# Peptides against a protein of PDB entry 5D63, part 16

Target 1, 292 residues: chain A of PDB entry 5D63
Amino acid sequence: SLRRGIYHIENAGVPSAIDLKDGSSSDGTPIVGWQFTPDTINWHQLWLAEPIPNVADTFTLCNLFSGTYMDLYNGSSEAGTAVNGWQGTAFTTNPHQLWTIKKSSDGTSYKIQNYGSKTFVDLVNGDSSDGAKIAGWTGTWDEGNPHQKWYFNRMSVSSAEAQAAIARNPHIHGTYRGYILDGEYLVLPNATFTQIWKDSGLPGSKWREQIYDCDDFAIAMKAAVGKWGADSWKANGFAIFCGVMLGVNKAGDAAHAYNFTLTKDHADIVFFEPQNGGYLNDIGYDSYMAFY

## One batch from the design tools (peptide; made by RFdiffusion4, then SolubleMPNN)

Design b1_p9_5_s1 (from b1_p9_5 with S1L H4S)
Fold by OpenDDE base, seed 1:
Structure b1_p9_5_s1 (fold): chain B 292 residues (1-292), chain A 9 residues (1-9)
Amino acid sequence: as target 1 above (292 residues)
Amino acid sequence: LSLSEALMP
């Protein structure tokens, strides 16, 4: 079954993603096919899938940028019915905004069925052009039409998944205590993470003994990422991944504070030094405490 | 342990 999380949703037939036009929060904003750049944020093309309690394989899809929800216009079962962004809530009972999402017959892609109409999200004519219509269309779960098949590329991790990634890392002290602050985390590409670091002013910040040292840099980076998240996205129910660690060196006579994020495959952590913007697999310390 | 002892200059 599809996990709760943030997804980039790509057509199985052509290099097109599900895009909320202009990222607009207006009711009735078209959802369209649009080109994307791999390993980037793709601002209008991220969707938070929230599972509906006690309804198997059924979700709302919230656009991360606009905070509006994928909506089948009037819940119509007619082929060609518009799919739009519309105001809503994560646990709505409105069948226009409820989507059953299950694996297609190929076992890799998903189909997205409207809960009420039983029609499927369709990239009309498989059109790969920017602004191509996405509509509700008749279909079945077992047919192989790529117009109705979608890859769900997970762009986030749960707190449990982050915890597991930390647990696999060899640079964790035996006394380690981790503190989880949120439930779901958008994982940023390193380029975006670095840009936030640059924009924070940290590259120009002067190290000063005790008054502005490693802990201040690490906390300032986390605060900058948090603010970036709040300023960038209108959806709620997730955070931006940026951890803080305290570590001790191998000799046990020095400590350091630093950041960490997740690797591209979300399986491991990578350390980030906020004093120079470097990414390291080994920062020279074993973490005895983290919060993220 | 002192965090400042391990800081970058």
Scores: peptide ipSAE 0.037, ipTM 0.779, DockQ to the pose 0.140
Fold by OpenDDE base, seed 3:
Structure b1_p9_5_s1 (fold): chain B 292 residues (1-292), chain A 9 residues (1-9)
Amino acid sequence: as target 1 above (292 residues)
Amino acid sequence: LSLSEALMP
């Protein structure tokens, strides 16, 4: 079963992703095929999949940027029916916005079936051009047509997954206490994380004894990421991953405050020093407290 | 433990 999370949805046949045109929040905005750049944000191409309680394998798909939902126009079963962004809610009963998502016959990709019409999300003609039509189209679950097969690249982690990544790290103190602030986290590429750091003004901030030292830098970074998230995305129900840690050195005679994020595969954490923008596998401290 | 002692160079 597909887990709740944020996904980049890529066609199985051509290098095209499901894109909300111009990231517009207007009702009826076309959803189209569009090129993407791996290991980047791909702003208009991120979708929050929210599972519907008590309805097997069925989700709403909320565009992160616009806050609107994938919608089959008029719920029509006619081949070629437009798929658009439309206002909605995560747990709607509107069958135009309910999508059954299950593995295709190849066992790797997914098919996206409209709950009401039973038609499938189709990259029409497998067109790889920017702006290519995505529509509802007749199909079956066992059909191998790549126009209707999609890879769901997970771009987020649950709080439980983040907790597990922390627990695997060797630089965690035996007295460690972690505090989870949110349920689902978009994990940023390091380049984006660094850009937020730069834009925060922290690179130009002067360390000052007690009044603006390591804890201030670490908290300022987390605040900057939080603000960036709020300013960048219209969807709700997720956060941007950026942790704060307090750590003690091996000698037990010094403490430090720092940040951390997740590695690309989401399996591990990497430490971030907000005083210089560096990423480290070992920051020289063992964490006794974190919040994220 | 003083956090200020952990100033990065």
Scores: peptide ipSAE 0.038, ipTM 0.783, DockQ to the pose 0.136
Fold by OpenDDE base, seed 5:
Structure b1_p9_5_s1 (fold): chain B 292 residues (1-292), chain A 9 residues (1-9)
Amino acid sequence: as target 1 above (292 residues)
Amino acid sequence: LSLSEALMP
């Protein structure tokens, strides 16, 4: 079963992703195929899949950027029916915005079926061009047509997954206590994380004893990421991953405050030093407290 | 170290 999370949804046949045109929040905005760059944000191509309680394998798909939902126009079962962005809610009963998502016959990709019409999200003619039509189309679950097969690249982690990644890290103190602030986290590429750091002004900030030292840098970075998230995305129900840690050195005579994020595969954490923008596998401290 | 102890860069 597909987990709740943020996904980049890529066609199985051609290098095209499901894109909300111009990221527009207007009702009826076309959802189209569009090229993407791996390991980047792909702003208009991120979708929060929210599972519907008591309806097996069925979700709403909220565009992160616009805050609107994937919508089959008039719920029509006619082949070629437009799929658009439309205002909605995560737990709507509107069958135009309910999508049953299950594995395809190849066991890797998914098919996206409209709950009401039973038609499938289709990259029409497998067109790889930017702006290519995505529509509802007749199909079956077992059909191998790549026009209707989609890879769901998970771009987020649950709090439990983040907790597990931390637990695997060797630089965690025996007295460690973690505090989870949110339920689902968009994990940023390092390039984006670094850009937020740069834009925060922290690179030009001067370390000053007590008044602006390690804890101030670490908290300022987390605040910057939080603000970036709020300013960048219209969807709700997720956070941007950026942790704060307090750690103690091996000698036990010094403590430090720093940040951390997740690696690309989401399996591990990497430490981030907000005083210099460095990423480290070992920051020289073992964490006894984190919040994220 | 405890949460109430001073932090260092």
Scores: peptide ipSAE 0.036, ipTM 0.751, DockQ to the pose 0.205
Fold by OpenDDE base, seed 4:
Formats: sequence, C-alpha cells, structure tokens
Structure b1_p9_5_s1 (fold): chain B 292 residues (1-292), chain A 9 residues (1-9)
Amino acid sequence: as target 1 above (292 residues)
Amino acid sequence: LSLSEALMP
C-alpha cells in the first residue's frame, strides 16, 4: 500500500507531472500536466498523501504549495470532468476529494481512482504540453492505458526512515541519542539546502568564541530551514529535513556541532558544515546526539 | 567537552 508521504506524481507515458496551475489556492484552480526538472523542488507539483483511517488504500492529496486538495469537480462520473484544487481537510468525508490509490497492472505505477465516482485521474490524450488537461475518466484497474498510470516518487521520509538512515552511518558514537521532532520530512536537494544557507546570512556570520561558535551556526541553519518551510508552503503535517548533531572526535578530546541531511536516495545521511556550506561524508566527528 | 572550533571559518 502507498505510505503517507509527499510525492511527485509523474505520468507513466510522457514526462509530465501533476501540477496545480500557478500554485494558486483559489477554489477551482486547474490541475494540469506540466514539465518538471529531476532533482529539484518542483514547487507546484508536490502532493501530501494522507491515508484515510479505516478506508483501504484511500487518501486525500494536498498540494504542498497551495494547501488545497485534489478535487473532482462536482464528483461527476462523466469522462472529462475537471480535476481542480479546492479547499479541504486531510480527513474529509467529501468524496470529491477522496482518492483510492493502488498499483496498476504493471506493478510499478499507480492508478488514482476517485472514491465516489470510480473514475480515474487521466492525462487527457497523453498530452505532454504544459497546461494539458487532467480529468476524471472512465477506466478499470487492469487497463494498461498510460494516460491513467502514474509514478509516485517519494520526496519525503518518515521519522522512522530518517532514524534508519542515521543508524546505518559509520560516524555514530556508541553513546548516541537521537531525538525526533516531527513525523514526516520533505528532503531537499542540496542546491535548495545551500540556497537556504546562503539566504540565512550564515556565510557572512562571524565565528566568535563561545558566543557565536559551532553550535550557534548549526542551530541557526536549522532555524533557517524551519522558517523557509513555514514561509514557502501552505500545507501542514510535515517538516523540512535538517538535523543538528553533536559529535566527538576519535581522540575524545574535542567536540563539534554540525548539520546533516539525507542523500538523494534517502538511504544515508550527509553531513553539512554550516560555517562553510560544505557537504561531507566524514566530518571528523562521531555523533553522540542528534535532533531533527 | 568544549564545542568551540577556533580553526573553522
């Protein structure tokens, strides 16, 4: 079954993603096919899938940018019915905003069925053009039509997945204690993470003994990422991944505070030095504490 | 342990 998380949803037939037009929060904003750039933040194309309790394989889909929900217009079963952004809540009972999401016959892609109408989200005519219509359309679960097949590329990790990535890293001290602050984390590309670092003013910040040293830099970076998240996205129920670590060197006579994020495949962590903006696989310290 | 790193920029 599909896990709760943030997804980039890509058509199985053409290089087009499900896009909320202009990221608008207005009711009735068209959801359309749009081109995307791999390994970047596709701002209007990220969707939080929230599973509905006690309803198998059924979700709401919240656009991260607008905070609005995927909505089948009037819940109509007519082929060609518009799919739009519309105000809603994560656990709504409105069948216009409830989507059953299960694997297609190819075992890799998913189909997205409206709970009420039983029609499927369809990239009309498989049009790869920016702004191409996405609509409800008749179909079946076993059909091979790529217009109704979608890859769900996970852009987030659960706290448990983050914990597992940390546990796999060789630079963790035997006394390590981790503290989880949130439940689901959007994982940023390094380019975005670096841009937040630049915009925070940290590159121009002066190191000062005790009063503004490694711990201040590391905490300031985390605060900057948190603020960026709050300022950038209207959806709730997730955080932006940015960890803080305290580490000790091999000799056991020096400590350091630094940041970390996840690798592209979400399987490992990479260390980030907020004093210089560098990414490292080995920062020279073993972590005895983290919070993220 | 002190966390101060004087050699870091």
Scores: peptide ipSAE 0.036, ipTM 0.775, DockQ to the pose 0.121

Design b1_p9_5_s2 (from b1_p9_5, 3 letters changed)
Fold by OpenDDE base, seed 1:
Structure b1_p9_5_s2 (fold): chain B 292 residues (1-292), chain A 9 residues (1-9)
Amino acid sequence: as target 1 above (292 residues)
Amino acid sequence: LTLAEALMP
């Protein structure tokens, strides 16, 4: 079954993603097919899938940027019915905004069925052009039409997944204690993470004894990422991944504060030194405490 | 002491 999380949703037939036009929060904003750039933040193309309790394989889909929800216009079962962004809530009972999402017959892609109408999200004519219509369309779970098949590329991790990634890392001290602050985390590409670091002014900041040392740098980076998240996205129920670690050196006589994020495949952590913007697999310290 | 040093095992 599909896990709660943030997804980039790509058509199985053509290189097009589900896009909320202009990222607008207005009711009735068209959801369209649009090109995307791999390994980047595709701002209008990220969707938070929230599973509905006690309803198998059924979700709301919240656009991360606008905070509005995928909505089948009037819940109509007619082929060609518009799919739009519309105001809503994560656990709505409105069947216009409830989507049953299950694997297609190919076992890799998903189909997205409206809970009420039983029609499927369809990239009309498989059109790969920017602004191509996405609509509700008749279909079945077992047919192979790529217009109705979608890859759900996970762009986030749960706190449990992050915890597991940390636990696999060889640079964790035996006394390690982690403090989980949120439930779901958008994982940024390193380029975006670095840009936030640059925009924070930290590259121009100098280490100064006590007044601005390793703790200050690490906390400032986390604060910058938090603010970036709050300023960039209107959806709630997730955070931006940026951890703070405290580590001890091999000799056990020196400590350091630093940041960390997740690798592209979300399986491992990578350390980030906020004093120089470097990414390292080994920062020279074993972490005994983290919060993220 | 920094926070890191203060909490060091």
Scores: peptide ipSAE 0.418, ipTM 0.943, DockQ to the pose 0.911
Fold by OpenDDE base, seed 4:
Parts: C-alpha cells; sequence; structure tokens
Structure b1_p9_5_s2 (fold): chain B 292 residues (1-292), chain A 9 residues (1-9)
C-alpha cells in the first residue's frame, strides 16, 4: 500500500507531472499536466498523501504549496469532469476529495480513483503540453491506458526512515542518541539546501570564540531551513529535513557541531558543514547526538 | 564549554 508521504506524481506515458496551476490556493484552481525538472523542487507539483483511517488504500492529496486538496468537481462521474484544487482537511469525509490509490496492472505505476465517483484521474489525451487538462474519466483497475497511470516518486522520508539512514552510517558513535522532532520530512536537493544556507547569511558569518562558534552555525542552519519551510509551504503535517549533530573526533578529545541531510536516494546521510557550505561523507567526527 | 564539548562522551 502507498505510504503517507510527499510525492511527485508523474504520468506513466509522457513526461508530465500533476501540477496545481500557479500554485493558487483559490477554490477551483485547475490541476493540470506540466513539465518538471528532475532533482529540483517542483514547487506546484508536490502532494502530501494522507491515508484515511479505516478506509483501505484511500487518501487525501494536499498540495504542499497551496495547502489545498485535489478535488473532483461536484464529485461527478462524467468523463471529463475537472480536477481542481479546493480547500479541505486531511481527514475529510467529502468524497470529492477522497482518492483510492493502488497499483496498476503493470505493478509499478498507480491509478488514482475518486472514492465517490469511481472514475480515475486522467491526463486527457495524454497531452504533454503545459497546462494540459487533468480530469476524472471512466476506467478500470486492470486497464493499461497510460493516461490513467501515475508514478508516485517519494520526495519525503518518515522519521523511521531517517533513523534507519543514520543507523547505517559508519560515523556514528557507540553512545549515539538521536532525537526525532517530526514525523515526515521533505528531503531537499543539495542545490536548494545550499541556497537556503546562502540566503541565511551564514556564508558571511565569522567564527568567533564562544559568541558564534560551531554550535551557533549548526543551529542557525537548522533554524534557517525551518523558517524557509514555514515561509514556502502552506500545507501542514511535515517538516523540512535538516539535522544537527554533535560529534567527537577519533582521539576523543575534541567535539564539533555540524548539520546533515539525506542523500538523493534517501538511503544514507551526508554531512554538511555550515561554516563553509561543504558536503562530506566523512566530517572527521563520530556523532554521539543528533536532533532532526 | 560549547554544547558539543559539554555533552562529549
Amino acid sequence: as target 1 above (292 residues)
Amino acid sequence: LTLAEALMP
């Protein structure tokens, strides 16, 4: 079954993603097909899938940018019914905003069925153009039509997945204690992570004894990422991944504070030095404490 | 002490 998380949803037939037009939070904003750039933040194309308790394989889909929800207009079962953004809540009972999401017959892609109408989210005519219509359309679960098949590319990790990635890293001290602050984390591309670092002013900050040292840099980076998240996205129920670590050197006589994020495949962590903006697989310290 | 130094194992 599909896990709770943030997804980039891409058509199985053409290089088009499910896009909330202009990221608008207005009720009735069209959801359309739109081009995307891999390994970047596709701002209007990220969707938080929230599973509905006690309703198998059924979710709401919240647009991260607008905070509005995927909505089948009037819940109509008519082929060609518009799919729009509309205000809602994560655990709504409104069948216009409830989507049953299960694997297609190919075992890789998913189909997205409206809970009420039983029609499927369809990229009309498989049109790859920006702004192409996405609509409810008749279909079946076993049909192979690529207009109704979607890849769900996970852009987030659960706290458990993050914890597992840390546990696999060889630069963790035997006394390690981790503190998990949130449940789901959007994982940023390094380019975005670096841009936040730049915009924070940290590149121009000077290391100063006690008053602004390694702890201050690491905490400032985490705060900057947190604020970037709050300022950038209207949806709730997730955080932006940015960790703080405290580590000890091999000799056991020096300590350092630094940041870390996840690799592109979410399987490993990479260390980030907020004093210079560098990414490292080995920062020269073994972590004995982290919070993220 | 810094936080890192204070919590060092």
Scores: peptide ipSAE 0.419, ipTM 0.944, DockQ to the pose 0.901
Fold by OpenDDE base, seed 2:
Structure b1_p9_5_s2 (fold): chain B 292 residues (1-292), chain A 9 residues (1-9)
Amino acid sequence: as target 1 above (292 residues)
Amino acid sequence: LTLAEALMP
């Protein structure tokens, strides 16, 4: 079954993603097909899927940018019914905003069925143009129509997944203690992570004895990412992944504070040196403490 | 001490 998380949802037939038009929070804002750029933040195209307790394979879909929810207009079962953004809550009982999401017959893509109407989210005519209509349409779970098949590309990790990635890393000290601060984390592309670092002013900051040393750099980076997250997204129930680590050198006589993020496949961590903006597989220290 | 030094094993 689909896990709770943030997804980029791409059509199986054409290079188009599910997009909330202009990222608007207004009720009735059209959800449309739109082009996307891989390995970038597609601002209006990220959706938080929240599983409904005790309702199998059923979710709300919250647009990360607007904080509004995917909504089938009037819950109508008529083919061509508009799918829009609309105000809502994560655990609503409104069938207009409840979506059953299960694997299609191809075993890779998903279909998105409205819980009430039993119609499916459809990229009308498979139109690949920006602004193409997305609507509820009649269908079945077993048919192969690519207009109703969607790839769910996971853009986030759970705290458990992050913990597992850390545990797999060879540069973790035997005394390691991790402190998990949130439950779900949007994982940024390195380009975005670096841009936040640049915008924070850290590239122009100088290491100074006691007054601005390794701790200050690492904490400043985490603070910058946290603020970026708060300022960028209206949805709740997730954080932006950016960790702080404390590590000891091989000799055991020196310590360092640094950052870390996750690799593209979310399976591993990569270290980030906030003093120079470098990404490293080995920073020369073994971590004995982290918070993220 | 830095935080890293203070908490070092």
Scores: peptide ipSAE 0.422, ipTM 0.944, DockQ to the pose 0.887
Fold by OpenDDE base, seed 3:
Structure b1_p9_5_s2 (fold): chain B 292 residues (1-292), chain A 9 residues (1-9)
Amino acid sequence: as target 1 above (292 residues)
Amino acid sequence: LTLAEALMP
């Protein structure tokens, strides 16, 4: 079953993703097919899937940027019915905004069925052009039509997954204590993470004894990422992944504060030195405390 | 003390 999380939803037939046009929060904003760039933040193409309790395989899909929800216009079962962004809530009972999402017959892609109409989200004619129509369309779960098949590329991790990634890392001290602050985390590509670091002013900041040392750098980076998240996205129910760690050196006589994020595959952590913007697999310290 | 030093095991 599909897990709660943030997804980039890509057509199985052509290189097109489900895009909320202009990221607009207006009711009735078209959802369209649009090109995407791998390893970047595709701003209007991220969707938070919230599972509905006690309704098997059924979700709301909240656009991360706009905070609005995928909505089948008037809940119509007619082929060609528009799919739009519309105001809503994560646990709505409105069948226009409830989507049953299950594996397609190929076992890799998903189909997205409107709960009420039983029609499927369809990239009309498999059109790969920017702005191509996405509509509700008749179909079946076992049909192989790629117009109705979608890859769900997971862009987030749960707190449990993050915890597991940390636990696998060899640079964790035996006394480690982690403090989980949120439940779901959007994982940024390094380029975006670095850009936030640059925009924070930290590259121009100087290490100064006590007044601005390792703690200050690491906390400033986390604050910058947090603020970036708040300023960038209208959806709620997730955070941006950026951790702070405290570590001790191998000799046990020195401590350091630094940041960390997750690797591209979300399986491991990578350390980030906010004093120079470097990514390291080994920062020379074993973490005894983290919060993220 | 830094925070890291203060909390060091």
Scores: peptide ipSAE 0.419, ipTM 0.943, DockQ to the pose 0.890

Design b1_p9_5_s3 (from b1_p9_5, 3 letters changed)
Fold by OpenDDE base, seed 2:
Structure b1_p9_5_s3 (fold): chain B 292 residues (1-292), chain A 9 residues (1-9)
Amino acid sequence: as target 1 above (292 residues)
Amino acid sequence: PTLSEALMP
């Protein structure tokens, strides 16, 4: 079954993603097909899928940017019914905003069925143009119509997945203690992570004895990412991944503070040196403490 | 000491 998480949802037939038009939070804002750029944020095209307890394979879909929810207009079963953004809550009982999401017959893509109407989210005519209509449409779970098949590309990790990635890394000290601060984390592309670093002013900051040393740099980076997250997204129930680590060198006589993020496949961590903006597989220290 | 030094094993 689909896990709770943030997804970029792409049509199986054409290079189009599910987009909330202009990222608007207004009720009735059209959800449309729109082009996307791989390895970028795609601001209006991220959706938090929240599983409904005790309702198999059923979710709400919250637009990360607007904080509004995918909504089938009037819950109508008529083919061509508009799918819009609308105010809601993560655990609503409103069938207009409940979506059963299961694998299609091809075993890779998903279909998105409205819980009430039993119609499916459809990229009308498979139109690849920006602003193309997305609507509820009649269908079945087993048919192969690509207009109703969607790839769910996971853009986030759970705290457990992050913990597992850390545990697999060879640069973890035997005394390691991790402190998990949140439950779900949006994982940023390195380009975005670096841009936040640049915008924080850290590239122009100088290491100074006691007054601004390694701890200050690492904490400042985490603070910058946290603020960026709060300022950028209206949805709740997730954080932006940016860790702080404390490490000891091989000799055991020197310590360092640094950051880390996850690799593109979310399977590993990569270290980030906030003093120079470098990404490293080996920073020369073994982590004995982290918080993220 | 830095936080890193203070908490070092």
Scores: peptide ipSAE 0.342, ipTM 0.923, DockQ to the pose 0.893
Fold by OpenDDE base, seed 3:
Structure b1_p9_5_s3 (fold): chain B 292 residues (1-292), chain A 9 residues (1-9)
Amino acid sequence: as target 1 above (292 residues)
Amino acid sequence: PTLSEALMP
């Protein structure tokens, strides 16, 4: 079954993603096919899938940027019915905004069925052009039509997954205590993470004894990422991944504060030195405390 | 001490 999380939803037939046009929060904003760039933040193309309790394989899909929800216009079962962004809530009972999402017959892609109409989200004619129509369309779960098949590229991790990634890392001290602050985390590409670091002013900041040392750098980076998240996205129920670690060196006689994020595959952590913007697999310290 | 020093095990 599909897990709660943030997804980039890509057509199985052509290099097109489900895009909320202009990221607009207006009711009735078209959802369209649009090109995407791998390993970047595709701003209007991220969707938070929230599973509905006690309704098997059924979700709301909240656009991360706009905070609005995928909505089948009037819940119509007619082929060609518009799919739009519309105001809603994560646990709505409105069948226009409830989507049953299950594996297609190929076992890799998913189909997205409207709960009420039983029609499927369809990239009309498999059109790969920017702005191509996405509509509700008749179909079946076993049909192989790529117009109705979608890859769900997971862009987030749960707190449990993040915890597991930390636990696998060899640079964790035996006394480690982690403090989980949120439930779901958007994982940024390094390029975006670095850009936030640059925009924070930290590259121009000087280490100064006590007044602005390693603790200050690490906390400032986390604050910068948090603020970036709040300023960038209208959806709720997730955070941006950026951790703070306190570590001790191998000799046990020196401590350091630093940041960390997750690798591209979300399986491991990578350390980030906020004093110079470097990514390291080994920062020379073993973490005894983290919050993220 | 820094926070990291203060909390060091």
Scores: peptide ipSAE 0.338, ipTM 0.922, DockQ to the pose 0.900
Fold by OpenDDE base, seed 4:
Structure b1_p9_5_s3 (fold): chain B 292 residues (1-292), chain A 9 residues (1-9)
Amino acid sequence: as target 1 above (292 residues)
Amino acid sequence: PTLSEALMP
């Protein structure tokens, strides 16, 4: 079954993603097909899938940017019914905003069925143009029509997945204690992570004894990422991944504070030095404490 | 000491 998480949803037939037009929070904003750039944030094309308790394979889909929800207009079963953004809640009972999401017959892509109408989210005519219509359309679970098949590319990790990635890293001290602050984390591309670092003013900050040292840099980076998240996204129920680590050197006589994020495949962590903006697989310290 | 120094194992 599909896990709770943030997804980039891409058509199986053409290089088009499910896009909330202009990221608008207005009720009735069209959801359309739009081009995307791999390994970028794709601002209007991220969707938080929230599973509905006690309803198998059924979710709401919240647009991260707008905070509005995927909505089948009037819940109509008519082919060609518009799919729009509309205000809602994560655990709504409104069948216009409830979507059953299961694997297609190819075993890789998913189909997205409206819970009420039983029609499927369809990229009309498989049109790859920006702004192409996405609509409810008649279909079946076993059909191979790529207009109704979607890849769900996970852009987030659960706290458990993050914890597992840390546990696999060789630069963790035997006394390690981790503190998990949230349940789901959007993982940023390094380019975005670096841009937040730049915009924070940290590149121009000077290391100063006690008053602004390694701890301050690491905490400031985490705070900057947190604020960026709050300022950038209207959806709730997730955080932006940015960790702080405290580490000890091999000799056990020196300590450092630094940041870390996840690799592109979410399987490993990479260390980030907020004093210079560098990414490292080995920062020269073993972490004995982290919070993220 | 810094936080990292104070909590060093």
Scores: peptide ipSAE 0.341, ipTM 0.923, DockQ to the pose 0.906
Fold by OpenDDE base, seed 1:
Structure b1_p9_5_s3 (fold): chain B 292 residues (1-292), chain A 9 residues (1-9)
Amino acid sequence: as target 1 above (292 residues)
Amino acid sequence: PTLSEALMP
């Protein structure tokens, strides 16, 4: 079954993603096919899938940027019915905004069926052009039409997945204690993470004894990422991944504070030094405490 | 000491 998380949703037939036009929060904003750039944020093309309790394989899809929800216009079962952004809530009972999402017959892609109408999200004519219509369309779970098949590329991790990634890392001290602050985390590309670091002013900040030392740098980076998240996205129920670690050296006589994020495949952590913007697999310390 | 030094094992 599909896990709760943030997804980039790509058509199985053509290089087009599900896009909320202009990222607008207005009711009735068209959801369209649009080109995307791999390994980037793709601002209007991220969707938080929230599973509905006690309803198998059924979700709401919240656009991360606008905070509005994927909505089948009037819940109509007619082929060609518009799919739009519309105001809503994560656990709505409105069948216009409830989507059953299950694997297609190919076992890799998903189909997205409206809970009420039983029609499927369809990239009309498989049109790869920017602004191509996405609509509700008749279909079945077992047919192979790529217009109705979608890859769900996970862009986030749960706190449990992050915890597991940390546990696999060889640079964790035996006394390690982690403090989980949120439930789901958008994982940023390093380029975006670095840009936030640059925009924070930290590259121009100098280490100063006590007044602005390693703890200050690490906390400032986390604060910058938090603010970036709050300023960038209207959806709730997730955070931006940026951890703080406290570590001890091998000799046990020196400590350091630093940041960390997740690798592209979300399987491992990578350390980030906020004093110089470097990414390292080994920062020279073993973490005994983290919060993220 | 820094926070990291204060909490060091």
Scores: peptide ipSAE 0.341, ipTM 0.923, DockQ to the pose 0.917

